# Peptides against a protein of PDB entry 3J47, part 5

Target 1, 121 residues: chain A of PDB entry 3J47
Amino acid sequence: IRLTNQLKSLKGLQSKLKDVVEYLDKVINKELPINHTILGKLQDVFNLLPNLGTPDDDEIDVENHDRINISNNLQKALTVKTNDELMVIYISNLVRSIIAFDDLIENKIQNKKIQEQRVKD

## One batch from the design tools (peptide; made by RFdiffusion4, then SolubleMPNN)

Design b2_p24_1_s3
Fold by OpenDDE base, seed 2:
Structure b2_p24_1_s3 (fold): chain B 121 residues (1-121), chain A 24 residues (1-24)
Amino acid sequence: as target 1 above (121 residues)
Amino acid sequence: SLEELLKQLEEEVEKLEKEIEELK
């Protein structure tokens, strides 16, 4: 249940990030004009991304005695729990930023379609 | 650049895809 909810949240985030990629491709292809407000929001999203490039030093150095392993496993479990809890908070804030960004993208796409329709008319 | 920002975003999407696959 908890893992399934995390997976569902991650899939939702992935989908929203794909929408952002598709938007940026349209801007690069000159299908949409550059919007500095959108780029600013995207920078805010990147600043809220946990640095997924820090390996959790989950090099389980398997080599040291039973008493050190209990303390390190408890500290690791607390650190993992705290990192997971912080990660959930960061992901929640990131998701809110991405939703606000997606709404801005959709509004811009709609405004462009309305302008293109008015020029044909 | 906008192109560099796009590339970074594509890399993060790919990381999320790998994490999703590891959780299955």
Scores: peptide ipSAE 0.018, ipTM 0.429, DockQ to the pose 0.085
Fold by OpenDDE base, seed 1:
Structure b2_p24_1_s3 (fold): chain B 121 residues (1-121), chain A 24 residues (1-24)
Amino acid sequence: as target 1 above (121 residues)
Amino acid sequence: SLEELLKQLEEEVEKLEKEIEELK
């Protein structure tokens, strides 16, 4: 049940991210004007992403190897738990940001469709 | 709780999916 709900939420997020990508593609293709408000909110979403640490910050100080197994299991357990908690907070903030984007994207798409219809009539 | 936050998130996503579907 918990995992299924997480997967459902992630699928919803994926769908919303797809809508954002489709909007950006239309902007890149000059089909829609650049909207700095949308871009600004998108930047805010990316700033909420945990720094996916580049694997190069594995300056794990190699020197204390033997005490590290219990401390690493606890720190790994704490890191896994903390990572899961941080991921949920992140996902929640991401969704709120995406919701605020969808309204803005839809308004711009509708305005474009209305203008295209008026030019055809 | 974490579970309540996930539930709220699911409800918000479902509302958005419904709005998107109504706009199609």
Scores: peptide ipSAE 0.067, ipTM 0.608, DockQ to the pose 0.043
Fold by OpenDDE base, seed 3:
Structure b2_p24_1_s3 (fold): chain B 121 residues (1-121), chain A 24 residues (1-24)
Amino acid sequence: as target 1 above (121 residues)
Amino acid sequence: SLEELLKQLEEEVEKLEKEIEELK
């Protein structure tokens, strides 16, 4: 039961991350404007993801040490495929952040489609 | 850059896909 629920949450996370990728592609292609609220939520997502060492991560601000530890613990939990309670907490927080982000993305895509339709009518 | 963040996100999605497949 717990493992099945974790797998379901992980599948949900994966699906929402694909929606985020599609949104970012539209922003890069100038099909959608940059939205700072969406970017803020994206930053929250990246802070929860494993630190994919960007070459610019060399600015050791001491406040980032706890965030790095959380990210490393999530990465270890995912890599080891453990049914760890910490993994459940981190995935749950990540999923909540991504759902909130996905809702903002969907609202922006819908609003743009409505505006484009109103200009064609 | 936004493109680099996108690439990193795609790599994490691919890792999660592999992990999901191994958990089946």
Scores: peptide ipSAE 0.061, ipTM 0.606, DockQ to the pose 0.094; fails the geometry check
Fold by OpenDDE base, seed 4:
Structure b2_p24_1_s3 (fold): chain B 121 residues (1-121), chain A 24 residues (1-24)
Amino acid sequence: as target 1 above (121 residues)
Amino acid sequence: SLEELLKQLEEEVEKLEKEIEELK
């Protein structure tokens, strides 16, 4: 259940990041104007991206698994658990930031469509 | 640049896709 919810949240995050990529492509192609508020929120999102491709502390931990005293195993398990909990909090904040960003993108796309429709009428 | 920012975002999306696939 917890892992499934984490995976669902990660899939949701991935989908929203794809929407951001599509938005940025439209901006690069001059299909949408540059919006500094959107870019600022995007920077906040990047600052909230985990260093994806640092060997998970789990990979460093798997290589170090052969050498740890029972007291260090508990502290390590607590550290890993704390890191996982921090990661969940971090992803949750990231998702909230991306949702807010997606709402801004959608509002701008809709406003542009409305403006283009008004020019065609 | 905006292009570099886009490239970084695409790379992060690809990493997330790999991680999601590894978790399946």
Scores: peptide ipSAE 0.017, ipTM 0.511, DockQ to the pose 0.087

Design b2_p24_2_s4
Fold by OpenDDE base, seed 2:
Structure b2_p24_2_s4 (fold): chain B 121 residues (1-121), chain A 24 residues (1-24)
Amino acid sequence: as target 1 above (121 residues)
Amino acid sequence: SLEELREKFRKLLEKVDELLQKLE
């Protein structure tokens, strides 16, 4: 149940991120006008991310190289995973804070697709 | 820039995709 809920949340985030990237592509390609309010909120997503401190590279003790390397690699992998997971949680919260703009983004993308289709017909 | 912002979101999306692949 917990894993399923986490997966569902991540899929939701994935969908929203795809929408944001698509929106930005349309703006960059001048297919949609620049909306400074939206862009400001999107920039805030990264500005409000907590600096999840990189684990200090603990001094590689030279003597037990193989076990230490495996442990360090595992710890590094676990730390990276933890940081990624925490990042996703924080970003999910930030996405919720800007959810009011999501409908506007989707509407603009859809309207543009409709217009493009009309031009091809 | 807009391009930089797009790239940031693309990278973030990539990370989310990787996480989803690991969980599935």
Scores: peptide ipSAE 0.438, ipTM 0.909, DockQ to the pose 0.484
Fold by OpenDDE base, seed 5:
Structure b2_p24_2_s4 (fold): chain B 121 residues (1-121), chain A 24 residues (1-24)
Amino acid sequence: as target 1 above (121 residues)
Amino acid sequence: SLEELREKFRKLLEKVDELLQKLE
C-alpha cells in the first residue's frame, strides 16, 4: 500500500514535470507568452534545493510560512542523502504546492496545439 | 535563464524516470 502510493505520487510528478518542460519549451520558442508568476514559482523549486546544482542561491523570502514549512521538509529530506526516493517525494509535494497554475499551463499548451494543428490542416 | 530552468527540470524529470524504472 505505501509503495503503491509512492509510485502513484512519482508517476504524478513525472507527468507534471513533462508538462512543465513542455511549457518552458513553448515559452522559449515564443509560442506562449511569458508569465513571470509561473516562472518565479518554478524557479523556487530549485532555490529551495541547494543540492540540485543551482549555482545561484537567490534569497528565499523566509517570511512566507509555506516556504518555511517546505524548506524544513526539504532539509529533512536532504539530510537523508542516501534516500533519493524520499527526497523526490518531498520534491513532488513542493512541485504540487508551487504549480498552482496547472490548469493554466495545460490549457495554454492544449490551445496552442489545437491552433497549430488547425494551421497545418 | 529560461534555458537553464528548462534544463534543470529536464534533469529532474530524468531522475524521476530512472527511479520509476527501478521501482517498476
Scores: peptide ipSAE 0.383, ipTM 0.893, DockQ to the pose 0.540
Fold by OpenDDE base, seed 3:
Structure b2_p24_2_s4 (fold): chain B 121 residues (1-121), chain A 24 residues (1-24)
Amino acid sequence: as target 1 above (121 residues)
Amino acid sequence: SLEELREKFRKLLEKVDELLQKLE
């Protein structure tokens, strides 16, 4: 039961992450316009997650090096079984952030497709 | 950059894929 629930949760996360990557590919390929609100929220996934899980980590200078370390810590938390609590926090925040804008992302994709079809007609 | 952000999500997706592979 627990393993099945974990699989279902991870599959859901996998699907949403694929959607995000696909969205970013379309933006990079100029198939969709840049939406700074969406991009800002996607960036916040990696920037805010460590701060929510470790209140006691000292004011490490927010240099570019910290962002890499943050991403590495998130990835490490997802792969290391010994930090299940941190993993749950990070995954939960990630999922919440993605789901909150999922409809917005889809609407923007659809609107762009409709506009492109209108130009071809 | 957008490319960097995409790569971060791709790496995260890769880790989720690895976890799924271990569980299946």
Scores: peptide ipSAE 0.417, ipTM 0.904, DockQ to the pose 0.500
Fold by OpenDDE base, seed 4:
Structure b2_p24_2_s4 (fold): chain B 121 residues (1-121), chain A 24 residues (1-24)
Amino acid sequence: as target 1 above (121 residues)
Amino acid sequence: SLEELREKFRKLLEKVDELLQKLE
């Protein structure tokens, strides 16, 4: 059940990522106008991805000017209830789910290998 | 650049596709 739900979430992420790539292709090909707000949010996805995997790194290393901008952008992304912001949050959550899923698969593969080695011995 | 951003998303999509392929 959990694995099935994770697979469904991953398929959902796949679909959304495909839509984003197609959107960017249209913008690059000048089929759609450049929207800096959307592009900024899409850039924020990659900036937020590393921070989403480490819930505990509240270590405010205040020194990196980039972190303050990321924090402000994160707060802005969390406070602005636009469909695009919800999409960014959704993608971020899906990415977390994918990472967790990948770790789970790797752990299962490792456990299976360990069990198979124990049976051979 | 916009092209770089597209490439980042393309790479991410590729990784997701690979993960799905392993599961499927």
Scores: peptide ipSAE 0.436, ipTM 0.909, DockQ to the pose 0.487

Design b2_p24_3_s4 (from b2_p24_3, 12 letters changed)
Fold by OpenDDE base, seed 1:
Structure b2_p24_3_s4 (fold): chain B 121 residues (1-121), chain A 24 residues (1-24)
Amino acid sequence: as target 1 above (121 residues)
Amino acid sequence: DLENQVKELEEKIKELEELKRKLE
């Protein structure tokens, strides 16, 4: 029961991460316009995760005159970084679920062996 | 790459689910 709920939650997270990746790929490929509100919400999700590498606080205020190309390159870099970060979180949750399944299977195998021994005595 | 690692881990979850089902 508990592991089935964790698996269902993980499959739900997988679907949501896939939807985010597909959205980001469409934005990277210029099939969709960049939505700063969606990117801001993704950044908020990342700021809640203790193992997504510190944004180097390079506040380089470079004043004036190529803002559209620099904004597009920074948004592309943030989108690529965001995609890799989402994949790392997804892998980490998969690994935790695999370990929890392995422990459950081992416990079931041990319990079955103990029952088979009690039937031979 | 990260995509291949995800696919391998998803396959491993599926193997463990099937092994769990055989023990129920």
Scores: peptide ipSAE 0.026, ipTM 0.622, DockQ to the pose 0.133
Fold by OpenDDE base, seed 3:
Structure b2_p24_3_s4 (fold): chain B 121 residues (1-121), chain A 24 residues (1-24)
Amino acid sequence: as target 1 above (121 residues)
Amino acid sequence: DLENQVKELEEKIKELEELKRKLE
């Protein structure tokens, strides 16, 4: 029961993560307009992620005519970095689910062996 | 690389689900 619910939740998270990636790709490809409300909600999700490693990318101020392209490149760089961070969290949850299934399978095998021994005595 | 690792883990989950079903 608990593991089946965790797996269902993980599959639901996988689908949502895929939908987010597909949305971001459509925004990057200019197939969809930038929705600031969706970006704000993605930023809220990102602020809830544990900081899994900042690469120090240096402060450089560059002036006023590239701000739309720098905002798009910074959003693209933040989107790529964040896609990688979300994928690392997804993989970590997959690995935890695999381990929990392995433990469950081993426990079921052991319980079956104990029952088979009790029927032979 | 990362997409291929995710696909490999998804297939392992599917194999474990089928093994779980055989033990129920």
Scores: peptide ipSAE 0.025, ipTM 0.608, DockQ to the pose 0.137
Fold by OpenDDE base, seed 2:
Structure b2_p24_3_s4 (fold): chain B 121 residues (1-121), chain A 24 residues (1-24)
Amino acid sequence: as target 1 above (121 residues)
Amino acid sequence: DLENQVKELEEKIKELEELKRKLE
């Protein structure tokens, strides 16, 4: 029961992360308008993530002084960084769920052995 | 890559779920 609920919650999180990626891809592809409220909420999520390496701020190709290109490149970089950070959280939760399942399976095997011993005595 | 690691972990979760079901 408890682990099945954790797994269901994790699958729910995975679906939500996928929906966010698909939304961001549509925004990047100009299929949807930029929603600054959604981007602000994503930024709030990133501020809660461990800083898994800023790529050094030194590869913003400063030679195209089109404010639109800089904003789009920053938005793309934020979106890519987003996807990677969300994937790391997802993987971390998967690993935690796997460990909890392994512990449960081992506990069930031990409990079964104990019951089989008690029936033989 | 991270996507392949996610897929491998999802498969492992599925295997553990089936093993759990056999022990219930």
Scores: peptide ipSAE 0.024, ipTM 0.609, DockQ to the pose 0.132
Fold by OpenDDE base, seed 4:
Structure b2_p24_3_s4 (fold): chain B 121 residues (1-121), chain A 24 residues (1-24)
Amino acid sequence: as target 1 above (121 residues)
Amino acid sequence: DLENQVKELEEKIKELEELKRKLE
């Protein structure tokens, strides 16, 4: 019973991973628009995965070296892409903050000029 | 470089915050 339930859960996970791959392939092929919310959730899943590129030092089979390099290169590529996306959001927020400060400073300058004029009249 | 653009924008924010403080 317990092993059968674990195998059923693993098969369910495998089906969901297949659905994700098929989705990503459609996005790569431009058949579907990029959904940043789905990509963000996939990134969260990858960040929760144990580092698939650190074999415990006890299983250096030479046949896994290519899979480890692919996993590390994929994780690096995902990290770079995530950093670039976060950087664009960060810059956009900085630009909004600059504009809001410029508007606030101009409003304060105008208010001071109006007060100085009212004291001269 | 994107990092250099971020640093330039951060410095501009700091200059604006200082100017804001001088107007208070």
Scores: peptide ipSAE 0.026, ipTM 0.626, DockQ to the pose 0.024

Design b2_p24_6_s2
Fold by OpenDDE base, seed 5:
Structure b2_p24_6_s2 (fold): chain B 121 residues (1-121), chain A 24 residues (1-24)
Amino acid sequence: as target 1 above (121 residues)
Amino acid sequence: LEKLRELFRKLLEKVEKEVEELEK
């Protein structure tokens, strides 16, 4: 159950990160106008993720003794894993809000173009 | 823009690896 929920949350994040890359590709290819407000929010997302650029030095040197450290390392690993999971959920919600804002802007641009065409005819 | 795309691409690749590890 817990692993299935984590995997579902992570797949949700993966899909949304893909949507962001596809959006940025459309902006780079000039298919979409540059939106500084969206780009600023996307930069703020990275500034909230200080550890995404560290390769996991998953060399926790295994040497030396205390049964108190195993419980604290398990609680710290569970707390880090839960903080990372909460952070993933938070980012996924933020990215959903950015996409919904992009769709609103694109709809507004299209509606403005249609209105400008109707005023020229 | 390109730097931002590259950062999201790296993040996506990391998440893809984590998904693949959790599916094993």
Scores: peptide ipSAE 0.109, ipTM 0.699, DockQ to the pose 0.478
Fold by OpenDDE base, seed 3:
Structure b2_p24_6_s2 (fold): chain B 121 residues (1-121), chain A 24 residues (1-24)
Amino acid sequence: as target 1 above (121 residues)
Amino acid sequence: LEKLRELFRKLLEKVEKEVEELEK
């Protein structure tokens, strides 16, 4: 039950991260206009992420077989995993809000173009 | 922009690895 819920949440995050990469590719390819408000929010999300540049949680302490260190490392690993899970939920909600805001801006730009055409007729 | 895309790609790759570990 717990693992199935974690896997479901993580698959939901994976889908949303893919949507963000596809959005950024469209902005880079000039298929979408640069939205500084969306980009600012994506940067704020990234600054809230634990430093993606430390691969170093796998290189400290294969050598202390003390039952006290195993309980502290398990509690630390559970706290880190819970923090990562909460951050994942937060990022997923923020990404959803960013996409909905992009759709609103695109709709506003299209509506403005339609009004500018109707004033020229 | 390109840096931001690369950061989200790295995050996606980490999430994909964690999904694969939970499916084993």
Scores: peptide ipSAE 0.119, ipTM 0.712, DockQ to the pose 0.478
Fold by OpenDDE base, seed 1:
Structure b2_p24_6_s2 (fold): chain B 121 residues (1-121), chain A 24 residues (1-24)
Amino acid sequence: as target 1 above (121 residues)
Amino acid sequence: LEKLRELFRKLLEKVEKEVEELEK
């Protein structure tokens, strides 16, 4: 139950991040007008994201030998996994602040798709 | 703009990896 709810929340986040990337691509391609309010909020969200550890953070602790480390590595791996899960929950809450702009983005995307269909007919 | 897109693309890629790990 808890894992299924976390996975569902994460899939919801993934979908919203994809929609944000698609929106930014359309703005870059001059397909949509620049909305400074949306862009400002996306920047604010990004500045509130914890530093998603660079893949290079896996190099800080190759030098403490001895069998106490397997339990600590499993606890560190479980703590890292829990921290990653907590970070995803935190990002999901930030994305909920973007959902108020999702209706504005989707309405603009749909209105443009309808206009592009009408120009092909 | 392009820098912001690249940041969200990297974030999306991390979330996709985490979804895949939770599905295993």
Scores: peptide ipSAE 0.127, ipTM 0.722, DockQ to the pose 0.495
Fold by OpenDDE base, seed 4:
Structure b2_p24_6_s2 (fold): chain B 121 residues (1-121), chain A 24 residues (1-24)
Amino acid sequence: as target 1 above (121 residues)
Amino acid sequence: LEKLRELFRKLLEKVEKEVEELEK
């Protein structure tokens, strides 16, 4: 149950990250106008992400068969995995908050344009 | 812009790997 809910949340994040990459590609290709407010928020998001350390393969010290190092490496690997899972959940909530805010900005911009058109007629 | 895209692409690739590991 917990793992299935984590996997479902992670798949939801994956879809949203794909949508963000596709949006950025359209902006780079000049298919969409540059929205500096969206871009600033995406940057703020990325700066609020703790460094997704690649587990530097350099800290998998494969050199020492002592039960204490195995327990510390397993605790470190479990802590890294748990930290990565928690980071993914945090990013998911952050991305959802950005999308909800982007929808709010777009709705406000559209409503403002509609009001400006109605004042010109 | 391109740096930001590359950062999100790397983040997506990490999340894809984590999904694949949890599906096994």
Scores: peptide ipSAE 0.120, ipTM 0.712, DockQ to the pose 0.471

Design b2_p24_8_s2 (from b2_p24_8, 11 letters changed)
Fold by OpenDDE base, seed 2:
Structure b2_p24_8_s2 (fold): chain B 121 residues (1-121), chain A 24 residues (1-24)
Amino acid sequence: as target 1 above (121 residues)
Amino acid sequence: SEELKKKLEEIKKEAEELKKELEK
């Protein structure tokens, strides 16, 4: 029961993260208007995330001075960075869940050994 | 015990799939 609920919660988080990515992709593709409130909340989430490596700023080819391309590249870079950061959060939560389950299994094995020793004494 | 081990293996498999997606 408890393990199933944790797995269900993690799958629910994965689904929500996917929905956020799909929303951002629609905004980039100009299918949806930019919602500054959603972007602000996403930025707040990112500010709470450990800075897992600035992707080297090196490959933003800033050379094509069309302000429209720079804005689109910045939005794309923000969305890619957003997606990568959300994936890292998901993996981190998954790893934490795995560790917690490994500890739970080990505790159950130890408790079983203690009970088997008490029955032999 | 066996049910917990099975669920752990399922989670480990999902973690490995996600790691492969990050490497792409």
Scores: peptide ipSAE 0.024, ipTM 0.580, DockQ to the pose 0.071
Fold by OpenDDE base, seed 1:
Structure b2_p24_8_s2 (fold): chain B 121 residues (1-121), chain A 24 residues (1-24)
Amino acid sequence: as target 1 above (121 residues)
Amino acid sequence: SEELKKKLEEIKKEAEELKKELEK
């Protein structure tokens, strides 16, 4: 039950983050103007996502390297204040990294669920 | 733009739910 709920939430995040990537790509390509309100909301989301899961989580073995990369990208995105174009680029890379990380977590959750089923059989 | 803002709020909510599940 718990793993199913985690997987459902993660899938929801992945789907919605893809929509964000599509928007950011249009901004990068100068097809749409920068919306600073949207960027602010993204920053709020990124304050949550990098903290999802702990290295000490017995249920999710995630390489520390991936978490460090997400944190570094977040810091870069947040430090760029005067150059909106660079900020958008960093945020876009961060979102892509989070999606990739979420895919890893999804795989780990699924594999654990399969293993638990095998032990019961 | 407004639709995207709404999606971001939903993302935030789902992230909070995921965090809550991970903390159980």
Scores: peptide ipSAE 0.053, ipTM 0.603, DockQ to the pose 0.038
Fold by OpenDDE base, seed 3:
Structure b2_p24_8_s2 (fold): chain B 121 residues (1-121), chain A 24 residues (1-24)
Amino acid sequence: as target 1 above (121 residues)
Amino acid sequence: SEELKKKLEEIKKEAEELKKELEK
């Protein structure tokens, strides 16, 4: 039950993040103007997402490295306040990295669910 | 656009739900 709820929430998040990537690509290609309100709302989302990857501080290796990379990329995007074009590029790359990380989490959760089913049969 | 703002609010809601499930 718990793993099923986690998978459902993660799939919903991934689908909506893909829509955000499509918007940011249009901005990069100069098909749409930069909207500062949207960028501000996106920043609010990124303040929540880095906390989703590692619920337990104790597992050291792969998940911590991905969290550190996401945090560093966000900090870089936020420091480029003087160049909106560079900021959009950094944010776009950050979102793609988060999607890739979420795909890894989904695969781990699915594998765990398959193992639990095999132990019950 | 207002549509994109609504999508971002929905993303925020789903992220909060996922966080709650991970903390149980």
Scores: peptide ipSAE 0.189, ipTM 0.757, DockQ to the pose 0.038
Fold by OpenDDE base, seed 5:
Structure b2_p24_8_s2 (fold): chain B 121 residues (1-121), chain A 24 residues (1-24)
Amino acid sequence: as target 1 above (121 residues)
Amino acid sequence: SEELKKKLEEIKKEAEELKKELEK
């Protein structure tokens, strides 16, 4: 029973990972837009994966060394790309906030001028 | 409002700090 439930959970995880790969392929092929929330969650998953290159695994099978290096390079590239995208979004929101505050200040100045003119008439 | 002007200057300062970090 416990082993069968673990095998069912692993098959479920494998299906979810396949769906993620199919999604990423569609994003790479420009069939779907990049979703920053999905990328952030994928990064969280990769950061929770044991470092496949930590020296504490006394059984680094030499045949897996190329796969480990590709995985680490991909993880680094995804982290850098997502950081750059988040910075662009942050700057864009900051600029929008600056413009909105400038418009609010100008509206208050104009309202004050209108009130001062009404008191003189 | 002097408070709105102060908030605008704080946001502008944060924008300039971020720009300097992006250029490093």
Scores: peptide ipSAE 0.024, ipTM 0.602, DockQ to the pose 0.020

